# Ledger of designs, part 62: peptides against a protein of PDB entry 3T7K

Target 1, 248 residues: chain A of PDB entry 3T7K
Amino acid sequence: KAEKILARFNELPNYDLKAVCTGCFHDGFNEVDIEILNQLGIKIFDNIKETDKLNCIFAPKILRTEKFLKSLSFEPLKFALKPEFIIDLLKQIHSKKDKLSQININLFDYEINGINESIISKTKLPTKVFERANIRCINLVNDIPGGVDTIGSVLKAHGIEKINVLRSKKCTFEDIIPNDVSKQENGGIFKYVLIVTKASQVKKFTKLINDRDKNETILIVEWNWCVESIFHLNVDFTSKKNVLYQKK

## One batch from the design tools (peptide; made by RFdiffusion4, then SolubleMPNN)

Design b2_p14_3_s3 (from b2_p14_3, 7 letters changed)
Fold by OpenDDE base, seed 3:
Structure b2_p14_3_s3 (fold): chain B 248 residues (1-248), chain A 14 residues (1-14)
Amino acid sequence: as target 1 above (248 residues)
Amino acid sequence: MKEEEELEKLFSLK
C-alpha cells in the first residue's frame, strides 16, 4: 500500500532519521504510515538503545523527559524536530493533489525552539558534558523525584560513570564517595559531588564532609543544575544557579 | 508515555 501511495512521486527524499519521540505521537502510527516513513529513511523507535545509533528526537518543545535529556547525548544528535514535520510530511504524501512530483518539506523548518546549531554541534564532541566537567562519580539522594534509576540513567548517558545512591536519613560520611578524577589545571575538580533535594540534606552532608575532610572541595546541586548543564551541553562552574553549596 | 509526562510534570514543578 505504501508503494502505491509513493509511486506518484518521481523522487523520494532520504531523510536518514533514526528517531525517538517524546511528548508527541502517543498513539503511534498506523502500519502504512510507518512503512511510508521507512521508505523515506525515517525510522521511529520506542526506546533509546545505543545499538540503534539514534540521531533524532521529535518533541513539541524542549522537555525534561528522560528521552529528551538522553537525546542530547546522541553521537551526534543531527536533528531535534517538532512533530509537525511528520504530520505535514504524511499530509503531503496522502494528498490526492495529482501535481506533486516531489516532496517539498525541509527539516530545518521544523527545528525545536531553543535547540540551535551550537548545541547540535556539541553533540559531535568526543566527550560527554559531565566528562568534560571532570565529574565521574556522583552521590545521589534516594528520595529524588523521578527515581534514582531514571536520573542515574540520564546522568550516565552524559558521562557520569558511577552513581552512588545515598540513603539520606541513614547515611554517614563513609557512604559518600569521592569523585575520583585526576587534578587538571583547567576546570574545577570537586572531590565530592552531590545531587540533593532538600536544604536539610545540604546541612547534613556539608557537616559530614567538613568534619572529616575539612579542606576538600564540595559541590552540592539540585537536579536542575544537571538539566541546565545538559541543555547547554556545558557545565558553567561560574554560575550559582541551582548550586546549593560550593566549596572550591 | 504516561511515565514521561509524569516525569516532565515533576521536574517542571521545581
Scores: peptide ipSAE 0.032, ipTM 0.685, DockQ to the pose 0.583
Fold by OpenDDE base, seed 5:
Structure b2_p14_3_s3 (fold): chain B 248 residues (1-248), chain A 14 residues (1-14)
Amino acid sequence: as target 1 above (248 residues)
Amino acid sequence: MKEEEELEKLFSLK
């Protein structure tokens, strides 16, 4: 069926998109439309897998979803597109107007607002954002909204190697892991990095660390600190935004 | 799908 529909076009574009969707296309696509998209070099995946070499995200806007945050870790993210790209493309293809010899849809007309060339260019870097920030090991409280698995998965996609989950009510100093990064000459390496949700956790962890390891560097942040770092593909250690405690 | 929407909601409330 798809071949017959596409036969009216003299030349078919190859968009070379390997994409996931977030905040759009919840009902999926019918079989014919999937086949059409495939013939145009557009493959949509349900989930993010490293082996699929994903290069595209479809979303109506910048979102804080797992898929959107992880898409900024693609190598590279080539396109961040609004769903209207697919909608308009399929509409044009299904149009009965006889005279369309070519598909006239430009990817660049459908860019997500706020995902600019600067962001796209950073996805071509050989390192991940938290790797560049010398954050390898983090402590994550178990009561984080969204769950430790989802949050952890996003953080790992962006270069955090080890995630230690802290049980806030029962944890001791011995449960807190250091950020084991070799002393690089440049930049403040924090020995202890923690993502917390409550002021009480800040008080607890600062006390535990300072009582046992008084002179060590500590960074305690909210999840929003990580999100902002991901959206910018850069960690700004000069910003106090979403930083709950810092001891350099 | 539910998880993505939940994540967006949880992060938009702040």
Scores: peptide ipSAE 0.032, ipTM 0.685, DockQ to the pose 0.501
Fold by OpenDDE base, seed 2:
Structure b2_p14_3_s3 (fold): chain B 248 residues (1-248), chain A 14 residues (1-14)
Amino acid sequence: as target 1 above (248 residues)
Amino acid sequence: MKEEEELEKLFSLK
């Protein structure tokens, strides 16, 4: 069926998209539309797997979903597109009235607001955002909204190698892992990096660390600190936003 | 659908 539908076009574009969707296309696509999209070089996957070499995200806007956050770790993310791209494309293809010999839909017209070329360009860097920030090992409290697995997976996608989960009520100093980074090239390395959810945890962990490992550098942040860093593909250590405690 | 929306909500909590 798809071939017959597409036969009216003299030339077919090859968009070369390997995409996931978030916040859109919840009902999926019918078999014909999937086949049409495949013929146009658009392949949509249900889940993110590194082996699929994903390069595109479909979303109506910037979202804080796992898929959206992980899409910014694609190598590279070529396009972050609104679902209207697919909608308009399929609409044009299914239209019998259009005397159009060619599909005239430009990907650049469907960019997600706030995901600009500057952000896209950073996904071409050989390193991940937290890798560039010298954050390799972090401590994550077990009561984090979204769960440690989801949060940890996002963080790992962005270059954090080790996620240590802290049982906030039971943990001791010995349970806290240092951020083991050997290369001191650009800027201050925090020995202890922690993601926490509440002020009582800040008080607890600062006390534990300062009592046992005096004068060490500490960074305690909220999850939003990580999210903002991901959205910008840059860690701004000058910002106090979402930083709960910092000792340089 | 529901899972992603829930995740969005959870991640947006201040």
Scores: peptide ipSAE 0.031, ipTM 0.684, DockQ to the pose 0.719
Fold by OpenDDE base, seed 4:
Formats: structure tokens, C-alpha cells, sequence
Structure b2_p14_3_s3 (fold): chain B 248 residues (1-248), chain A 14 residues (1-14)
């Protein structure tokens, strides 16, 4: 059926998109539209798998969803597009009135606001954002909104290798893992990196660490610190935004 | 998808 619909076009573009969707297309696509999209080189996946070599995200705007955050870890992310790309594309294809010999839709017209060429270019880097920041091992409190699995999955996608989940009420110093990275000559490496949700946790962890491992470097941040780092594909250690405690 | 929207809400509330 899709072939018959597409037969009116002399040439079909190959968009070469392997995409996931977030915040759009909740009801999915019908079989015909999926087939149409496939013939145009657009494959939409339900979930993110590394094996699928995803290169595109569809979303109405920048979102804090797992899919959106992980899309910034694609190697590379080629396109971050508004759902209107698909909508307009399918509308044009299904339109019987348009004696169009060609599909005239440019991907660049549908870029998500705030995902610019600078961000896209950073996804081509050989390293992940937290890897570049010398953050390999983190401590994550178990009461984080969204759950440790989801948050952990996002962080791992962005280069964190080990996530230690802390039971905030019962944890001791021995439960806190160090960020095991080799000291780079010019990079501020924090020995202890923690993501927390409450001020009481800051007080607890700072005390535990300072009492047992004096003079070590500590970074305690909110989840928003990670999100902002992901959105910029850069960790800004000069910013105090979303930093709850820092000891250099 | 409902789960992702819920995650968005959870992350925005902080």
C-alpha cells in the first residue's frame, strides 16, 4: 500500500534517520505510515538500544525525559527534530491534490529550539560529557525522583561507569565510593561525587566524608546539575548552579 | 510514553 502511495513521486529522499520519540506520537503510527517512513529512510524505534545506532530524536521541545537526555549521548546525534517534520511529511505524501513530483521537506526547518549545531557537534566527540569531566564513579541517593535505575541509565549513557546507590538514612562512610579517576594535570577532579535530593543529605555526607577522609575534594550536586551538563554537553565547574556543596 | 511524561514532571518539580 505504501508503494502505491509513494509511486507518484519520481524520487524519494533518504533521510537516514534512526529515531526515538518523546513527548509526541503517543499513539504511534499506523502500518502504512511506518512503511512510508521506512521507504524514506526513517526508522522509529520504541526504545533506545545501543545496537540500533540511533541518530535522531523527535520531541516538541527540549525535555527532561529519559529518551531526550539519552539522545544527547547518541554517536552522533544527527538531528533533533520537532514532530511537525513527520506530520508535514506524511501530510504531503497523503495529499492527493499536490501534483508534487518531489517531497519538499527540509530537516533543518524542524530543528528543536535550543539544540543547535554546537550541541550536535559535541555529540561527535569521542568521549562522553561526564567522561570529559573526569566523573567515572558517582554516589546517588536512593530517594531520587525518577528512580535510581532511570537516572542511572541516563548517567551511564553519558559516560558514568559506576553508580553507587546510597541508602541515605542508613549509609556510612564505607558505603560512599570514590571517583576513581587518574589525576589529569589541569583538571579539577573530585574524589567524591554525590547526587542528592535534600539539604539533610548534604549535611550527612559532608560530615561523613570530612570526618573520615579529611581534605579530600567533594562535589555534591542536584540532579539538575547533571541535566544542565547534558543539555550543554559540557560540565561547567565554574558554575555554582545546582551545586549544593563543593570542596576543591 | 506516560512514564516519560511522568518523569518529565518529576524532574521539573525539583
Amino acid sequence: as target 1 above (248 residues)
Amino acid sequence: MKEEEELEKLFSLK
Scores: peptide ipSAE 0.032, ipTM 0.687, DockQ to the pose 0.639

Design b2_p14_3_s4 (from b2_p14_3, 6 letters changed)
Fold by OpenDDE base, seed 1:
Structure b2_p14_3_s4 (fold): chain B 248 residues (1-248), chain A 14 residues (1-14)
Amino acid sequence: as target 1 above (248 residues)
Amino acid sequence: MEEEEKLEELFGQR
């Protein structure tokens, strides 16, 4: 069926998209449209797997979903597109107007607002955003909204190697892991990095660390600090936004 | 789906 629909076009584009969707296409696609998209070099996957070499995301706007946040870790993310790309493409293909010899859909007309070439270019870097920031090992409180597995999975996609889950009510100093990175001369490395949800946790962890390791560097942030770092593909250590405690 | 919606709901959209 798809071949018969596409046979009216003299040339078919190859978009070379390996994509996931978030905030759109909840009902998926029918078998004919999947086959049409496949013949145009558009493959849509249900979940993110590294083996699939994903290069595209479909979303109506910038979202704070797992898929959207992880898409910024693709190697590279080639395109972040609005769902209207697929809608308009399929609409043109299903159109009975006999005079369309070519598919005239430009990917650049469907870019997600706020994902510019500066962001896309950073996904071509050989390192991840937290790796570039010398954040390898973090402490994450167990009461984080979204759950430690989902949050941890996003953070790992962006270069955090080790996530230590803290039982915030019961943890001691010995439960807190150091950020084990080689001391670079420029002093920008935090020995203790923590993601917390409450001011009481800031007070607890600062006390535990300062009582036992009083001269060490500490960074305590909200989840929003991680999200903003991901959306910019850059950690701005000059910003106090979403930083709850910092000791250099 | 449920976990993505939870992230969106809990942390808001940009």
Scores: peptide ipSAE 0.069, ipTM 0.733, DockQ to the pose 0.383; fails the geometry check
Fold by OpenDDE base, seed 3:
Structure b2_p14_3_s4 (fold): chain B 248 residues (1-248), chain A 14 residues (1-14)
Amino acid sequence: as target 1 above (248 residues)
Amino acid sequence: MEEEEKLEELFGQR
């Protein structure tokens, strides 16, 4: 069926998109539309797998979903597009016009607001955002909203190698892992990096660390610090936004 | 509700 529909065009674009969707297309696509999209070089996947070499995200706007946050770790992310791209494309293809020479849909007209070429260009870097920030090992409280698995999966996609889950009520100093990174001259290296949810946890962990390791560097942040770092593909150590405690 | 929707709701939208 798709072939007969597409035979009305003299030339077909190859968009070369391997995409996931978030915040859109919850009902999926019918079989004919999937076949049409596939013939145009658009493949939509249900889940993120590294083997699929995903290069595109469809979303109505910047979202804090697992898929959206992980899409910024694609190698590279080529396009972050509004769902209207697919909608308008399919509308043009299904149009009752007799013969069209070409499909007149430009990908650049459908960019997600706030995902600019500067962000896209950073996805071509050989390193991940937290790797560039010298954050290899973190401590994550077990009571984090969204769960440690989801949050941990996003953080790992962005270059955190080890996530230590802290039992916030029962943890001792010995349960806190150091961020094992070689001292570089130009990077803020924090020996202890923690993601917490409550001011009481800040008080607890700062006390535990300072009582046992008085002169070490500590970074305690909210999840929003990680999200902003991901959205910018850069860690700004000069910003106090979403930083709950910092000792340099 | 997918865990993604929960994450978005819990941390707000940008």
Scores: peptide ipSAE 0.068, ipTM 0.731, DockQ to the pose 0.391
Fold by OpenDDE base, seed 4:
Structure b2_p14_3_s4 (fold): chain B 248 residues (1-248), chain A 14 residues (1-14)
Amino acid sequence: as target 1 above (248 residues)
Amino acid sequence: MEEEEKLEELFGQR
């Protein structure tokens, strides 16, 4: 069926997209439209797998979904596109009225607002955002919204190797892991990095660390610090935004 | 799908 629909075009573009969708196309696509998209070099996957070599995200805007956050870890992310790209493409292809010999849809017209060339260029870097920030091992409180698995998966996609889950009510100093990163001469390395949800956790962890490991560097942040770091593909250690406690 | 939408809802929109 798809071949018969596409036969009216003299040449078909190859978009070379391996994509996931978030905040759009909840009902998926029918078999014919999937086949049409496949013939155009557009493959849509239900889930993110590293083996699929994903290079595209479809979303209406910047979202705080797992898929969107992980898409910024693609190697590289080639395109972050609005769903209107697919909508307009399929509409043009199904249109019997347009004696179009060619598909005239430019990917660049459908870019997600706020995902610019600077962001896309950073996805071509050989390192991940938290790796560049010298954050390898973190402590994550178990009561984080979204759950430790989802949050942990996003953080791992962005170069955090080890996530230690802290039971905030029962944890001791011995439960807190250090950020095991070799001191680079020019980078502020925090020995303890923690993601917390409550001010009471800040008080608890700062006390536990300062009582047992005096004068060590501590960074305690909220999830929004991670999100902003991901959205910019850069950790700004000069910003106090979403930082709950810092000891250099 | 539900879990991803929950992340947006739980952490607020940007």
Scores: peptide ipSAE 0.066, ipTM 0.730, DockQ to the pose 0.435
Fold by OpenDDE base, seed 2:
Structure b2_p14_3_s4 (fold): chain B 248 residues (1-248), chain A 14 residues (1-14)
Amino acid sequence: as target 1 above (248 residues)
Amino acid sequence: MEEEEKLEELFGQR
């Protein structure tokens, strides 16, 4: 059916999109529309797999979903597009009235607000955002909203190699892992990086670390610190936003 | 879907 629908166009674009969707297209696509999209070089996947070499996300806006956050780790993310791209494309293709010999839809007209070329360009870097920030090993509290697996998976996608899950009530100093990164000449490395959910954890972990490993560098942040770092593909160590404790 | 919505809700909309 798709071939017959597309046969009215003299030339078909190849968009070369391997995409996931988040916050849109909950009902999926019908078989004909999937076939149409495939003929236009648009392949939509249900889940993120590294093997699929995903390069696109569809979302109505910047979202804090796992898929959206992970999309910023694509190599590269070529496009972050509003669902209206697909909607308008399919409308044009299904239109019986359009004497259009060609599909005239530009991907750049459908960019997600706040995902600009500066963000897209950073996805072409050979390193991930937390890798560039010298954050390799983190401590994550077990009561993190969203769960340690989901949060951990997002963090790993962005260059955190090791996630140590802390049982907040039972953990001791020996349970806290150091951020094992070789000192680069121009960057303050935090020996202990922790993501926590509440002020009582800050008090506990700062005490445990300061009592046993005096004068070491400590960074304790909220999840929102990670999210903002991902959305900007940059860690701003000058900002105190979402930083609960910092010892340089 | 539920986990994605939960992540969006828990950390506030931007």
Scores: peptide ipSAE 0.067, ipTM 0.730, DockQ to the pose 0.396; fails the geometry check

Design b2_p14_4_s1 (from b2_p14_4, 9 letters changed)
Fold by OpenDDE base, seed 2:
Structure b2_p14_4_s1 (fold): chain B 248 residues (1-248), chain A 14 residues (1-14)
Amino acid sequence: as target 1 above (248 residues)
Amino acid sequence: SSDEQKEKEINAEK
């Protein structure tokens, strides 16, 4: 069926998209449309796997979903596109009225607002955002909204190697792991990095660390600090936004 | 009923 539909076109584009969808296409695609998309070099996957070499995300806007956040870790993310790309493409293909010998849809016209070329270009960097920020090991409180597994998975996708989950009510200093990063000459390494949810946790962890490991560098942030860092593919240590405690 | 785990945005509690 797909071949018959596409036979009316003299040339078919090859978009070379390996994509996941988030916040769109919940009902999926019918078999014919999947086949059409496949013939156009558009492959849509249900889940993110490294083996699939994903290079595209479909979403209506910037979202804080696991898939969207992880898409910014693709190597590279070539395209972040609105679902209207697929909608318009399929509409054009199914249109009987258009004697169009060619599919005239430009990917660049469907960019997600706020995901610009500057962000896309950073996905071509050999390092991940938290790797560039010298954040290798973090402490994560167990009561974080979204769950430690989901958040941990996102953080790992962005270059955090080790995630230590802290039981906020029972943890001691010995449960807190240091950010074991080799000192690069240009400094800015925090020995302790923590993601917390409550002011009481800030008070607890600052006390535990300062009492046992005096004069060490501490960064305590909210999850939003990580999200903003991911959305910009850059950690801004000059910003106090979403930073709950910082000791340099 | 396949609880299609609606993709949830990971928002900070306001």
Scores: peptide ipSAE 0.334, ipTM 0.780, DockQ to the pose 0.183
Fold by OpenDDE base, seed 3:
Structure b2_p14_4_s1 (fold): chain B 248 residues (1-248), chain A 14 residues (1-14)
Amino acid sequence: as target 1 above (248 residues)
Amino acid sequence: SSDEQKEKEINAEK
């Protein structure tokens, strides 16, 4: 059935998209439309797997979903597109009125606002955003909204190797892990990096660390600090936004 | 009714 529908076109584009969707297409696609998309080089996956070599995300806007945040770790992310790309494409293909010899849909017309070429270009870098920032080991409080597994998975996708989950009420200094990064001269390496949710946790952890390791560098941030770093694919250590405590 | 767990935004500002 898909072949018959596409037979009216003299040339078919190959978009070469391996995509996931977030915040759109919850009901999926019918079998015919999936086959049409496949013939146009568009494959949509239900979940993110590294083996699938995903290069595209469909979303209506920048979202703070696990899929969207992880898509910025694709190697590379080639396209971040609005769902209207698929909608308009399928509409054009199913249209009987248009004696179209060619499909006239340009991917660049459907870019998600805020995901520009500067962001896309950074996904081609050999390193991940937190790796570039010399953040490999972090401490994460167990009461974080969204859950430690989801947040941990996103952070790992972006180059954090080790996530230590802190039980906020019961943790001691010995439970806090150092960010074991070789001293590179140029970047502010923080010995202790923590993601927390409450001011009381800042007070607790700063006291624990400063009482036992007085001369060490500490970075305590909110989850939003990580999100902003991901959205920009850059860590800005000059910004105080979402930083709760910093000791250089 | 498979509650399709709507993908939740992580810490979307309320």
Scores: peptide ipSAE 0.324, ipTM 0.768, DockQ to the pose 0.188
Fold by OpenDDE base, seed 1:
Structure b2_p14_4_s1 (fold): chain B 248 residues (1-248), chain A 14 residues (1-14)
Amino acid sequence: as target 1 above (248 residues)
Amino acid sequence: SSDEQKEKEINAEK
C-alpha cells in the first residue's frame, strides 16, 4: 500500500533518520505510515539502544525527558526535529490534490528551538560532556526525583562511569566514593562529586567528608546542574547556578 | 495493559 502511495513521486528522498520520539506521537503510527517513513529512510524506535546508531530525536521542544537528555549523547545527533516534520511529510504524501513530482520538505525548517548547530557540533566530539569535565564517579542520593535508575542512565550516557547511590539517612563517610580521576596539573578536579536534593544532605555530606578527609575538593550540585550541563554539552565550573556547595 | 509509562520530565521546574 505504501509503495502505491509513493509511486506518484518521481524521486523519493532518503532522510537517513534513526530516531526516537519524546513528548509526541504517543499513539504511534499506523502500519502504512510506518512503511512510508521507512521507504523515506526514517526509522522510529521505541527505545534508545546503542546498537541502533540513533541520530535523531523528535520532540515539540527541549524536554527534560530521559530520551531527550540521552539524545544529546548520540554519536552524533544529526537532527533534533519538531514532530511537524513527520506530520507535514505524511500530509504531503497522502495529498491527492498535489501534482507534486517531488517531496519538498526541508529538515532544517523543523529544528527544535534551542538545539542549534553549536549543540549539534558538540555531539561530534570524541568525548562526553562529563568526561570532558573530569567527572567519572559520582554520588547520587537515593531519594532523587525521577529515580536513580533513570538519572543514572542519563548520566552514564553522558560519560559518567560509576554512580554510587547513597542512602541519605543511613550513609556514612565510607559509603561516599571518590571521583577517581588522576589529577591533571592544570584542571580543578573534584575528589567528591555529589548530586543531592536537600540542604540537609549538603550539611551532612560536607561534614562527613570534611571530618574524615580534610582539605579535599568537593562539588555538591542539584540535578538541574547536570541537566544544564547536558543541554549545553558543556560543564561551566564558573557558574554557581545549581551548585549547593563547592570546595576547591 | 502495558501501562505506557507516559514519559515524564525529570524535575521539570513548575
Scores: peptide ipSAE 0.321, ipTM 0.765, DockQ to the pose 0.185
Fold by OpenDDE base, seed 5:
Structure b2_p14_4_s1 (fold): chain B 248 residues (1-248), chain A 14 residues (1-14)
Amino acid sequence: as target 1 above (248 residues)
Amino acid sequence: SSDEQKEKEINAEK
């Protein structure tokens, strides 16, 4: 029982982690280890739910997984940790050789490379990254790698309210939704925001929009534009990287 | 499984 294993320690830390794992621990944990982790204030969840108030991600590195991308939307993300934190912790706890009266594992020693305090600090903001960028409604092509559900779920986690899926080969102008955002004095609002996969789609959508709604603002990007925005928790409208078409 | 898809990296290209 976990209690007998932990009884050798004079004091137990409370790490206060509500975590998901990505790119690690595919086989999960045994019942004893889960109980140990729970007693140390470490709760690992299988899936991301807003109700769980997740504050931690375990991953070996920065990943483009749904879980990792969504973890950057946690409120806040307190810790992004390597799996070695859990491995070393459990190893220390199960070790009979070390007469350790205390658990000597520091969370800060296990930070994921590239997740710095600047990123963590942005997760404390009251708004999401796309919300701050005045992107509320987007158009997403149906042939996007990763699938519209996964991509849409990530985008929603980051403040996009409405995902309109476009059937790329069959869509008309009437199928394209505007980005319905109230004009704020200081922000460039794009009336049409689209995520596409192919140059042919850029040509199609630019023609459809320009033929029917002349002089409107258009932003057409690839998925990497969204990913970079998420990884930085900032939309850089000055960058042309991953922007396929822009009309201001 | 739906869980296996969640662990895959979402790339712009197939």
Scores: peptide ipSAE 0.314, ipTM 0.774, DockQ to the pose 0.208

